# Peptides against a protein of PDB entry 6MBK: the designs that were tried, part 159

Target 1, 240 residues: chain A of PDB entry 6MBK
Amino acid sequence: GFEMVNFKEEGFGLRATRDIKAEELFLWVPRKLLMTVESAKNSVLGPLYSQDRILQAMGNIALAFHLLCERASPNSFWQPYIQTLPSEYDTPLYFEEDEVRYLQSTQAIHDVFSQYKNTARQYAYFYKVIQTHPHANKLPLKDSFTYEDYRWAVSSVMTRQNQIPTEDGSRVTLALIPLWDMCNHTNGLITTGYNLEDDRCECVALQDFRAGEQIYIFYGTRSNAEFVIHSGFFFDNNSH

## One batch from the design tools (peptide; made by RFdiffusion4, then SolubleMPNN)

Design b2_p18_6_s3 (from b2_p18_6, 6 letters changed)
Fold by OpenDDE base, seed 1:
Structure b2_p18_6_s3 (fold): chain B 240 residues (1-240), chain A 18 residues (1-18)
Amino acid sequence: as target 1 above (240 residues)
Amino acid sequence: IEEFAYDFIPREIPVLPP
């Protein structure tokens, strides 16, 4: 019902291959295909995760390292997904000096500086961990862990992380949702939910889409400033 | 740990009714 396409202005997105009606379940992603904190624990990162308090406390960082480890693994199950991720982001971590100066006139500047500072500190901490911790020796990123790598991973998680239920529904966890997050954003209503019975993320069409049209979804309501900080883009119709 | 914390708000995927 859809195909991945590289659109000129919006980058990768999904295009309908047939007519899709509003509220039609056109896309679902089983848990086994998600990159989650649990899959991170079950990966080569698991031993380090079990001994590092920051990885345990901060699921987003765990996902970032999971993403880096899988990217560095040629035989990773998630290689097809990782290859579709942007190489750079419009998040504050990629802002040039002029862009940061422009933001000084906004209330977001403090959050931007905090993000820079925290990310730099995290990198320094984990650089040392990767160099010295016994369980880091087998990580594929052992000899290739740069700030640029970490910045990319953090930005990838920042822009794409989702809170989903655990398998038993008793708790929440963090996940990257492959294929689903290829949809570009539009204004509307949230049409994605997690089906615990089938253990999958389900997305229904926000509107009718004709064959050949790009499929858009609504990821949530945020201010433009919050989108810049957390999602890396502006949406004009979100000014309500 | 607080020194390393940054508030990235994940998207909340709602649980569908059974």
Scores: peptide ipSAE 0.534, ipTM 0.841, DockQ to the pose 0.900; fails the geometry check
Fold by OpenDDE base, seed 4:
Structure b2_p18_6_s3 (fold): chain B 240 residues (1-240), chain A 18 residues (1-18)
Amino acid sequence: as target 1 above (240 residues)
Amino acid sequence: IEEFAYDFIPREIPVLPP
């Protein structure tokens, strides 16, 4: 019911190939297609993950490295997804000097500087790890791990990471959701949930879309996560 | 490990009821 399209202004997005009705389950992504902390552990990164406390403690960093490893792997299953990711982001790590100077008059400057500092420290740490740790030798990024690489990966994760349940629903984990996260954002209600029975992320249409129209979804506000989970979700119960 | 944290909260995908 949809196709990937590179739109002029928005970049990559999803376009309806048929009429989609509001509340229709038009998109689902099985767990096996997600990039998760678990898939990171099961990848070439696994051995290093098992021995690095920071990777173990910080799932977002694990995802960042997973993304980098898969990007550097020509035969990665996620290559089609990775190739759709932006090469740069509107995140603080990509702010120009003028933007930073502008923010100096705002409260956001502290967060920006913190992110710069933390990201730089993380890079320095992992650069050393990659250079010295035996289990890093097999990583495809072994000989090519720049700050720009790390900045990109971290920014990709920061902008796209999702908290989803584990397969048994007992815990939460972090995931990138291919295809789904190609939908550009609009205002509205949360129309995405995780179906544990079918083990997939499900998205219902926020509104009617006609064939040929771009499909937009509402990603919610990360500053109000509880509201998103408990009050913001809209779903047609007949769809599952 | 604390110094390596950065302030980005993941989106929370709600679990759908059965």
Scores: peptide ipSAE 0.515, ipTM 0.848, DockQ to the pose 0.583
Fold by OpenDDE base, seed 5:
Structure b2_p18_6_s3 (fold): chain B 240 residues (1-240), chain A 18 residues (1-18)
Amino acid sequence: as target 1 above (240 residues)
Amino acid sequence: IEEFAYDFIPREIPVLPP
């Protein structure tokens, strides 16, 4: 019902290959296809994860390293997804000197500096870990771990990380959702939820899309729980 | 809401009702 397209102005996005009706379940992503903290733990990163307190405490960093390890693995299942990710981001970590100078006149500069400082500290810490920890020897990034790599991975996670339920629904975990996160953003209502019964992320169409049209979704705010309560949520017809 | 700190709150994917 859709295809990946590189749009000239918007970059990568999804295009409808058939007519899609509003509230139609057009896209679902099973848990097994997600990049999660659990998949990170079950990967080559697992042994290091089990012994590093920061990786254990900060799921976003675990995802960042998961991305880096998989990117460095030619046979990674997620190579097709990783290749669709931007090589650079419009996040503060990529701001040019002139952009930073402009921000000096704003209160945002303190947050930017904090982000730079924190990211740099994390890089320095993990650089040492990768160089010295016995379980890091098996990591494909052992001999190639630059700040640029880390900046990219951190920015990828920062812009794309999602909170989803664990398999049993008792807790939450972090996930990157391949294919789904290729949808470009538009104004509207949240149309994505997690189906625990089928163990998959489900996305219903925000509006009618004709064949050949780009499919847009509304990602909402980062704190989506309150947004759903106040703004509403679309559900698939099978969910009622 | 573009937070500039790395401690960005992840998107919350709601659990669908049964």
Scores: peptide ipSAE 0.509, ipTM 0.823, DockQ to the pose 0.344; fails the geometry check
Fold by OpenDDE base, seed 3:
Structure b2_p18_6_s3 (fold): chain B 240 residues (1-240), chain A 18 residues (1-18)
Amino acid sequence: as target 1 above (240 residues)
Amino acid sequence: IEEFAYDFIPREIPVLPP
């Protein structure tokens, strides 16, 4: 019902291969295809995760390291997904000096500086962990862990992480949702939910799409300041 | 642990009714 296409102005997105009606279930992603905190625990990162309090306490950092380990693994199941991710982002961690100067007049500047400081501290901590911890010797990134690697992984998680229910629905966990996050954003209503009975993310069409049209979804409402901090862009049609 | 935290708000995927 859809295909991945590189659009000239919008970059990669999904295009309908047939007519799709509004509210039609056109896309679903089973839990087994998601990159989650649980899949990180069950990966080569698992032994280190079980002994590092920061990885255990911060699911977003666990996902960042999971992403780095899988990227460095040629036989990773998620290689096709990882290869679709941007190599660079417009997030604050990638801002040039002039962009930071422009933000000095805004309330966002304090959050930007906090992200810089916290990310640098995290990198310094985990660099030492990777160099000294016995369970880090099995990680494919052991001999190649740069700040640029960490910045990329953190930015990937920051822009793409989702909160989903655990399998039993009693708690929440963090997940990257392959293929689904290739949809470009438009204004509208949230049309994605988690089906616990079938254990999958489900996306229904926001509107009618004809064969050959790009499929858009609505990821949620955020202020322009939140978009700068978490997504790296302003949205003119945002009511907040 | 707070010194290692960076502010990030994940997207919330709602649970569909049975």
Scores: peptide ipSAE 0.528, ipTM 0.850, DockQ to the pose 0.882; fails the geometry check

Design b2_p18_6_s4 (from b2_p18_6, 6 letters changed)
Fold by OpenDDE base, seed 2:
Structure b2_p18_6_s4 (fold): chain B 240 residues (1-240), chain A 18 residues (1-18)
Amino acid sequence: as target 1 above (240 residues)
Amino acid sequence: IDEFAYNFIPREIPVLPP
């Protein structure tokens, strides 16, 4: 019902190949296709993860390294997904001098500087870890781990990370959701949820889309889920 | 979606009712 398209101004997105009705389940992604903290632990990164306190404490950083390892692996299952990711991001870590100067008049400058400082410190830490830790020897990024690589991975995770339930639903974990996150954003209601019975992320259409139209979804705000649900979440016929 | 990414707070995907 949809196809991947590289739009001129918006980059990669999804286009409907047929008419899609509002609230229709048009897109789902099984857990096995997600990049998660668990898949990171089960990858070549696993041994290092088990020995590094920061990777264990910060799932987003674990995802960043997972992303870097998979990007550096030609035969990675996630290569098709990784190739859809932007090479650069419109986030503070990529701001040019003029953009930073513009922000000097705002309180946002403190957040920008904080991100720069924190990211640089993390990079310095992990550069040393990768160079010296025995469990880093098998990482494909060992000889090619630059700040630009780290900046990209962190930014990729920052822009795309999702909190989802574990398989048993007892806890939460972090995930990148391939295919789903190709949808460009529009204002509206959250139409994505996790189906634990089928163990998949499900997305229903925000509105009617005709064949040939770009499919947009609302990713919501990075706020408390309860607040978002009360203010702007809907799902149609999600009974099992 | 970059405009929403100024921190490390993940999006929360709600669990669907059974």
Scores: peptide ipSAE 0.491, ipTM 0.828, DockQ to the pose 0.298
Fold by OpenDDE base, seed 3:
Structure b2_p18_6_s4 (fold): chain B 240 residues (1-240), chain A 18 residues (1-18)
Amino acid sequence: as target 1 above (240 residues)
Amino acid sequence: IDEFAYNFIPREIPVLPP
């Protein structure tokens, strides 16, 4: 019911190939297709993950390394997804000198510098780990791990990571959701949820879309410190 | 997606009711 298209003004997005009605389930992604902390643990990264306290404590960093390992693996299942990701981002880690100078008079500069410092320290730590740890020898990035690689990976995770339930629903984990995160953003209601019975992420249409129209979703309202649901949930079976 | 590029707070995907 949809296809990936490069729109001139908005970049890559999804276009309807048929008429889609409001609240219609048009897109779902099974757990097996997600990049999760669990899939990272079950990958070539697993042995290192099991012995590194930072990877275990910080699921976002585990996802970043999962992305880097899969990107460096020609036969990775997620190659089609990874190839759709931007090569650069508008994150603070990519700010130029003039942008940083502009922010020097603002309170935001402290957060930017903190992010720079933390990311640099993390890179230095993991560079040493990759060079010295026995389980790092199996990683496809062993001989190619630059700051630019790390900056890209953490920025990819920063912009695209989602909190989803574990399979039994008792806890939460982190996930990247391929295909779904190709939708461009518009104002509206949250129309994405996780179906535990079918073990999949489900997205219903925010409005009617005609064949040939771009499909938009609402990701929510986000600031540097908060993520806010603007207008609640938009599911027939949702009490919200 | 670029609107969420400033911190490591993940989006919360709600659990659908049965």
Scores: peptide ipSAE 0.494, ipTM 0.830, DockQ to the pose 0.309; fails the geometry check
Fold by OpenDDE base, seed 5:
Structure b2_p18_6_s4 (fold): chain B 240 residues (1-240), chain A 18 residues (1-18)
Amino acid sequence: as target 1 above (240 residues)
Amino acid sequence: IDEFAYNFIPREIPVLPP
């Protein structure tokens, strides 16, 4: 019911190939297709993950390294997804000197500097780990791990990471959701949820879309789950 | 794509009711 399209002004997005009605389940992504902390643990990164406390404590960093390892793996299942990711981002880590100077007049400058400092420290730490740790020898990025690589991966995770339930629903984990995150943003209600019975992310249409129209979704704000659910989420009619 | 993310706070995908 949709196709990936490179729109001239908006970049990559999804276009409807048929008429889609509001609240119609048009897109679902099974857990097996997600890039998760668990898939990172089950990848070539697994041995290092099991021995590095920072990777274990910070799922976002685990996802960043998962992205880097898979990007460096020609046979990775996620190559098609990774190739759709931006090569650069409009995040603070990519700000030019003039942009940073502009931010000096704002309270945001402290957060920007903190991101720079933290990212640089993380890179330095993991550079050493990759060079010295025995389990890093099998990583495809061992001889090609630059700050630019790390900045890209961190920014990719920062902009695209989602909190989803674990398979048993007992806890939450972090995931990148391929295909779904290609939808461009519009104002509206959150129309994405996780179906534990079918073990998949499900997205229903925010509005009617005609064949040939770009499909937009509302990603909401990165706030407390209760606030997000109460302020902007509705369920598909099939869920009642 | 959330191009305006300034922090590492993930989006929260709610669990759908059964």
Scores: peptide ipSAE 0.491, ipTM 0.827, DockQ to the pose 0.302; fails the geometry check
Fold by OpenDDE base, seed 4:
Structure b2_p18_6_s4 (fold): chain B 240 residues (1-240), chain A 18 residues (1-18)
Amino acid sequence: as target 1 above (240 residues)
Amino acid sequence: IDEFAYNFIPREIPVLPP
């Protein structure tokens, strides 16, 4: 019912191949296809994860490193997904000086500077970890771990991370949801949920889509400032 | 660890009822 398309302005997105009705379950992604903290732990990153308190405490960073490791792995299952990710983002870590100056007039500026500082500090920390920790030796990024790499991974996670239930539903974990997160954002209602019985993320159509139309979804209620910080989106009439 | 915290709020995917 849909196909991946590289749209001129929006980048990669999903396009309907047939008419899709509002509330129709048109997209689902099984857990096994997700990039999760658990899959990170079960990857080449696992040994380091088990020894680094920050990776353990901050699942988003674990996902970032998971992305980097998988990106550096030619045979990674997630290569097709990773190749669809933007090479750069419209998020604070990519802001130019003029963009930052523009934000000085907004309430987001403090958070932007905080992100810069924190991300730089994280990079410095993990650069040292990767260079010195015994369990980092097998990481494919050991000899190629730049700030640009980290910035990209962090931004990817920042814009795409989701909280989902664990397999048993007893806790929550973090996940990137391939294919689903290719949908570009629009205002509306959340139409995505996790089906624990079938162990999959399910998305129903926000509205009717005709064949050939881009499929948009609503990722959540955020203020414009929050969207700038977390998603890189801005809407003049953002109702949240 | 606290000094490395940043404001990255994940999207919450609700659990669908059975």
Scores: peptide ipSAE 0.501, ipTM 0.828, DockQ to the pose 0.904; fails the geometry check

Design b2_p18_7_s1 (from b2_p18_7, 7 letters changed)
Fold by OpenDDE base, seed 3:
Structure b2_p18_7_s1 (fold): chain B 240 residues (1-240), chain A 18 residues (1-18)
Amino acid sequence: as target 1 above (240 residues)
Amino acid sequence: APKSRGSGGPLSDRPIPV
């Protein structure tokens, strides 16, 4: 009922190919298609993950490395998804000197500098790990791991990560949700949940969409300061 | 605005103990 389209002002989005009714389940993504911390553990990254405390403690960094490993793998299942991701982002890590100078008059400058400092420290740490750790020799990024690569992966995860349940529903994990994350934002209510019985992410239509209209979703309220993992995804035990 | 579905907060909200 939809297709991917490049909208000039908004970039890639989804367009309805038929009339879609409000509350209609128009899009679902099974767990097996998601990029998760679990899929990272089950990938070529798994041996390194099992020995690095930072990768284990920070699922977002595990996803960033998973993206980099899969991007560097020509036969990756996620190549079609990765090719749809922006090459650059409107995040503080991509700000030019003039943008940073403008922010010097604001309280936001401290957060920007903190982000730069933390990202640089992370890169320096993982550069050493990739150069020295025996399990890093199996990574396709072993000889190609730049700050630009890391900045891109971190920004991709920061802008697209979602909280989902584990397979047993006992815990939460982080995921990138292919196809679904192509929807652009509008004001409204969260209409995306996880169905544990069918083990899939489910999205219902926020409103009626006609054939040829762009399909929007609500990403939730984002505070600039809070990593609101739940802002784009709710766990509804929809006992349907 | 970039399609952020996750919290657009910096990955740094969980400090890496580095």
Scores: peptide ipSAE 0.043, ipTM 0.705, DockQ to the pose 0.168; fails the geometry check
Fold by OpenDDE base, seed 2:
Structure b2_p18_7_s1 (fold): chain B 240 residues (1-240), chain A 18 residues (1-18)
Amino acid sequence: as target 1 above (240 residues)
Amino acid sequence: APKSRGSGGPLSDRPIPV
């Protein structure tokens, strides 16, 4: 088993409560526990989603609004998960003026400015939608939708979104994976897949973990953090 | 520290297009 622990330097992580062997299935998360584009459609956001072209076209924005709606809902099933999310992120949307100035000499400045411009434009659009759209009147964020709320939600999604199969396996959709996403990153191989038969995310241990050790996973290469849920765990033998 | 999973590192985070 494992437990959630707040590690001083790394924030929330998972700690082993027993010895876990390499390749052991130690963690699984059923679809019903995931925050998905489908759960967003089935939530209080559903009526607005059905009428807003941007929410329909951009599953990541749909997840961001799903997070905001659930955060603003005291009885949300996902409250325990949402409370474990960082309040701030080390993403470009949180860079201080001096940090941006240091990046001006780098190619990264274009991505930073792109994120700022895109996020600001989206916020302005959705602020108007939330104020004027009839289906927004029942949203718990109706009277509390700030740029800070929006940048937090989009940063949460950018840092935590994963691709999972649809229920029929015919397409991919976006999901936040509670509990699993508590694992901190280490170098290694992808040890997480989706089991369509059991309709769940499955994570096997990257290495042996002893009782009391932190459980790490590999998030993939930073450039290709597309959680490609292949039908099989390609456990290449990480010769540790 | 914020856990980057879906987009990788903070500078590699894909901008949400408008």
Scores: peptide ipSAE 0.043, ipTM 0.694, DockQ to the pose 0.190
Fold by OpenDDE base, seed 4:
Structure b2_p18_7_s1 (fold): chain B 240 residues (1-240), chain A 18 residues (1-18)
Amino acid sequence: as target 1 above (240 residues)
Amino acid sequence: APKSRGSGGPLSDRPIPV
């Protein structure tokens, strides 16, 4: 019902290959295809995760390291997904000095500076962990853990992380949702849910899409500042 | 330089309804 297309201005997106009706379940992604905190724990990162309090407390960082480990693994199941991710982002961590100066007149500057500070501190911490922790010796990133790698992974997670239920439904966890996260944003309602019975993420069409049209989803209510800070884009038609 | 229009990616920490 859809295909991946590289749109000139929007990057990768989904295009309908047939007419899709509003509320039609057109896309589902089973848990086994998701990059989750649980899949991170079950990966080569698992031993380190089990001993590092920050990885345990910050699922987003666990996902960032999971992305880095899988990216560094030629045989990773997620290589096709990882290769679809941007190499760079329009998030604050990639802002040029002039962009930061422009934001100095806005309230967003405090969040930008906080993000810079937090990311730098996290990198410095984990650089030391990777160099010194016994369980880091098995990580494919051990000898190639740069700030650029960390910036990329954190930005990937920041722009793409989602809350999903745990397998038992008792808690929420963080996940990257391959294929689904290629849908670009439009105004509307949340049309993605998690089906616990089938253990899958499910997306229904926000509107009718014709064959050849790009399939958009609503990412949720955010200010343009939040889109910039967390998603790396402005949405001109944002009502907030 | 083309204005880096942030490649449309999902919002951070968006809850998926269960």
Scores: peptide ipSAE 0.028, ipTM 0.635, DockQ to the pose 0.225; fails the geometry check
Fold by OpenDDE base, seed 1:
Structure b2_p18_7_s1 (fold): chain B 240 residues (1-240), chain A 18 residues (1-18)
Amino acid sequence: as target 1 above (240 residues)
Amino acid sequence: APKSRGSGGPLSDRPIPV
């Protein structure tokens, strides 16, 4: 199998505990273990979700709040996963003034400013919601909702959200995929899909990994949000 | 390398068309 390891330079990753062959299904994560928009609806956040139009319209924000609620819950099933998440991210929301100044000469500056502005507005909105909405009274984050918390949750979701099928396969939803998303990135091909029959996310090995080697996956050139759906494992090159 | 796994799309105040 594999084990979770803290690699000094790369942070948490997965290490092979045995030889793993290319294309071997070495990792799967059942839907019940995923943090999804559906699990957010079924959590302590559910009553607020059912009444807040932004949470309903923006699954990524619903996941961010789900992540914050679970982080603030000592008995959360996802505590082991949440503790593996970075405390800070190399996302625009964490850019210092000098980094922003460097980007001022680039077209990216508009996207950075847009992201800052949107995130700040969302925080201000939800701060008010948490303080005033009756269903927010039960949220474990009620007395501890800072911009830093929101920035972290948003960045966590932004860097880790994936599209998966709904339970009926009729639509797509957003998910954080624990354990799988511990794999660090390498160049290659997408090797992760969703098996609807078994209702699980599946990952096959990108290459041979020896016992003791770090297991890498390709995050693609696309956002991971698209990977689980678009990686129908139909590699046409089944030349069988 | 930053584990940019998600759609790094800016969180807009508008529903992200999923």
Scores: peptide ipSAE 0.027, ipTM 0.674, DockQ to the pose 0.131; fails the geometry check

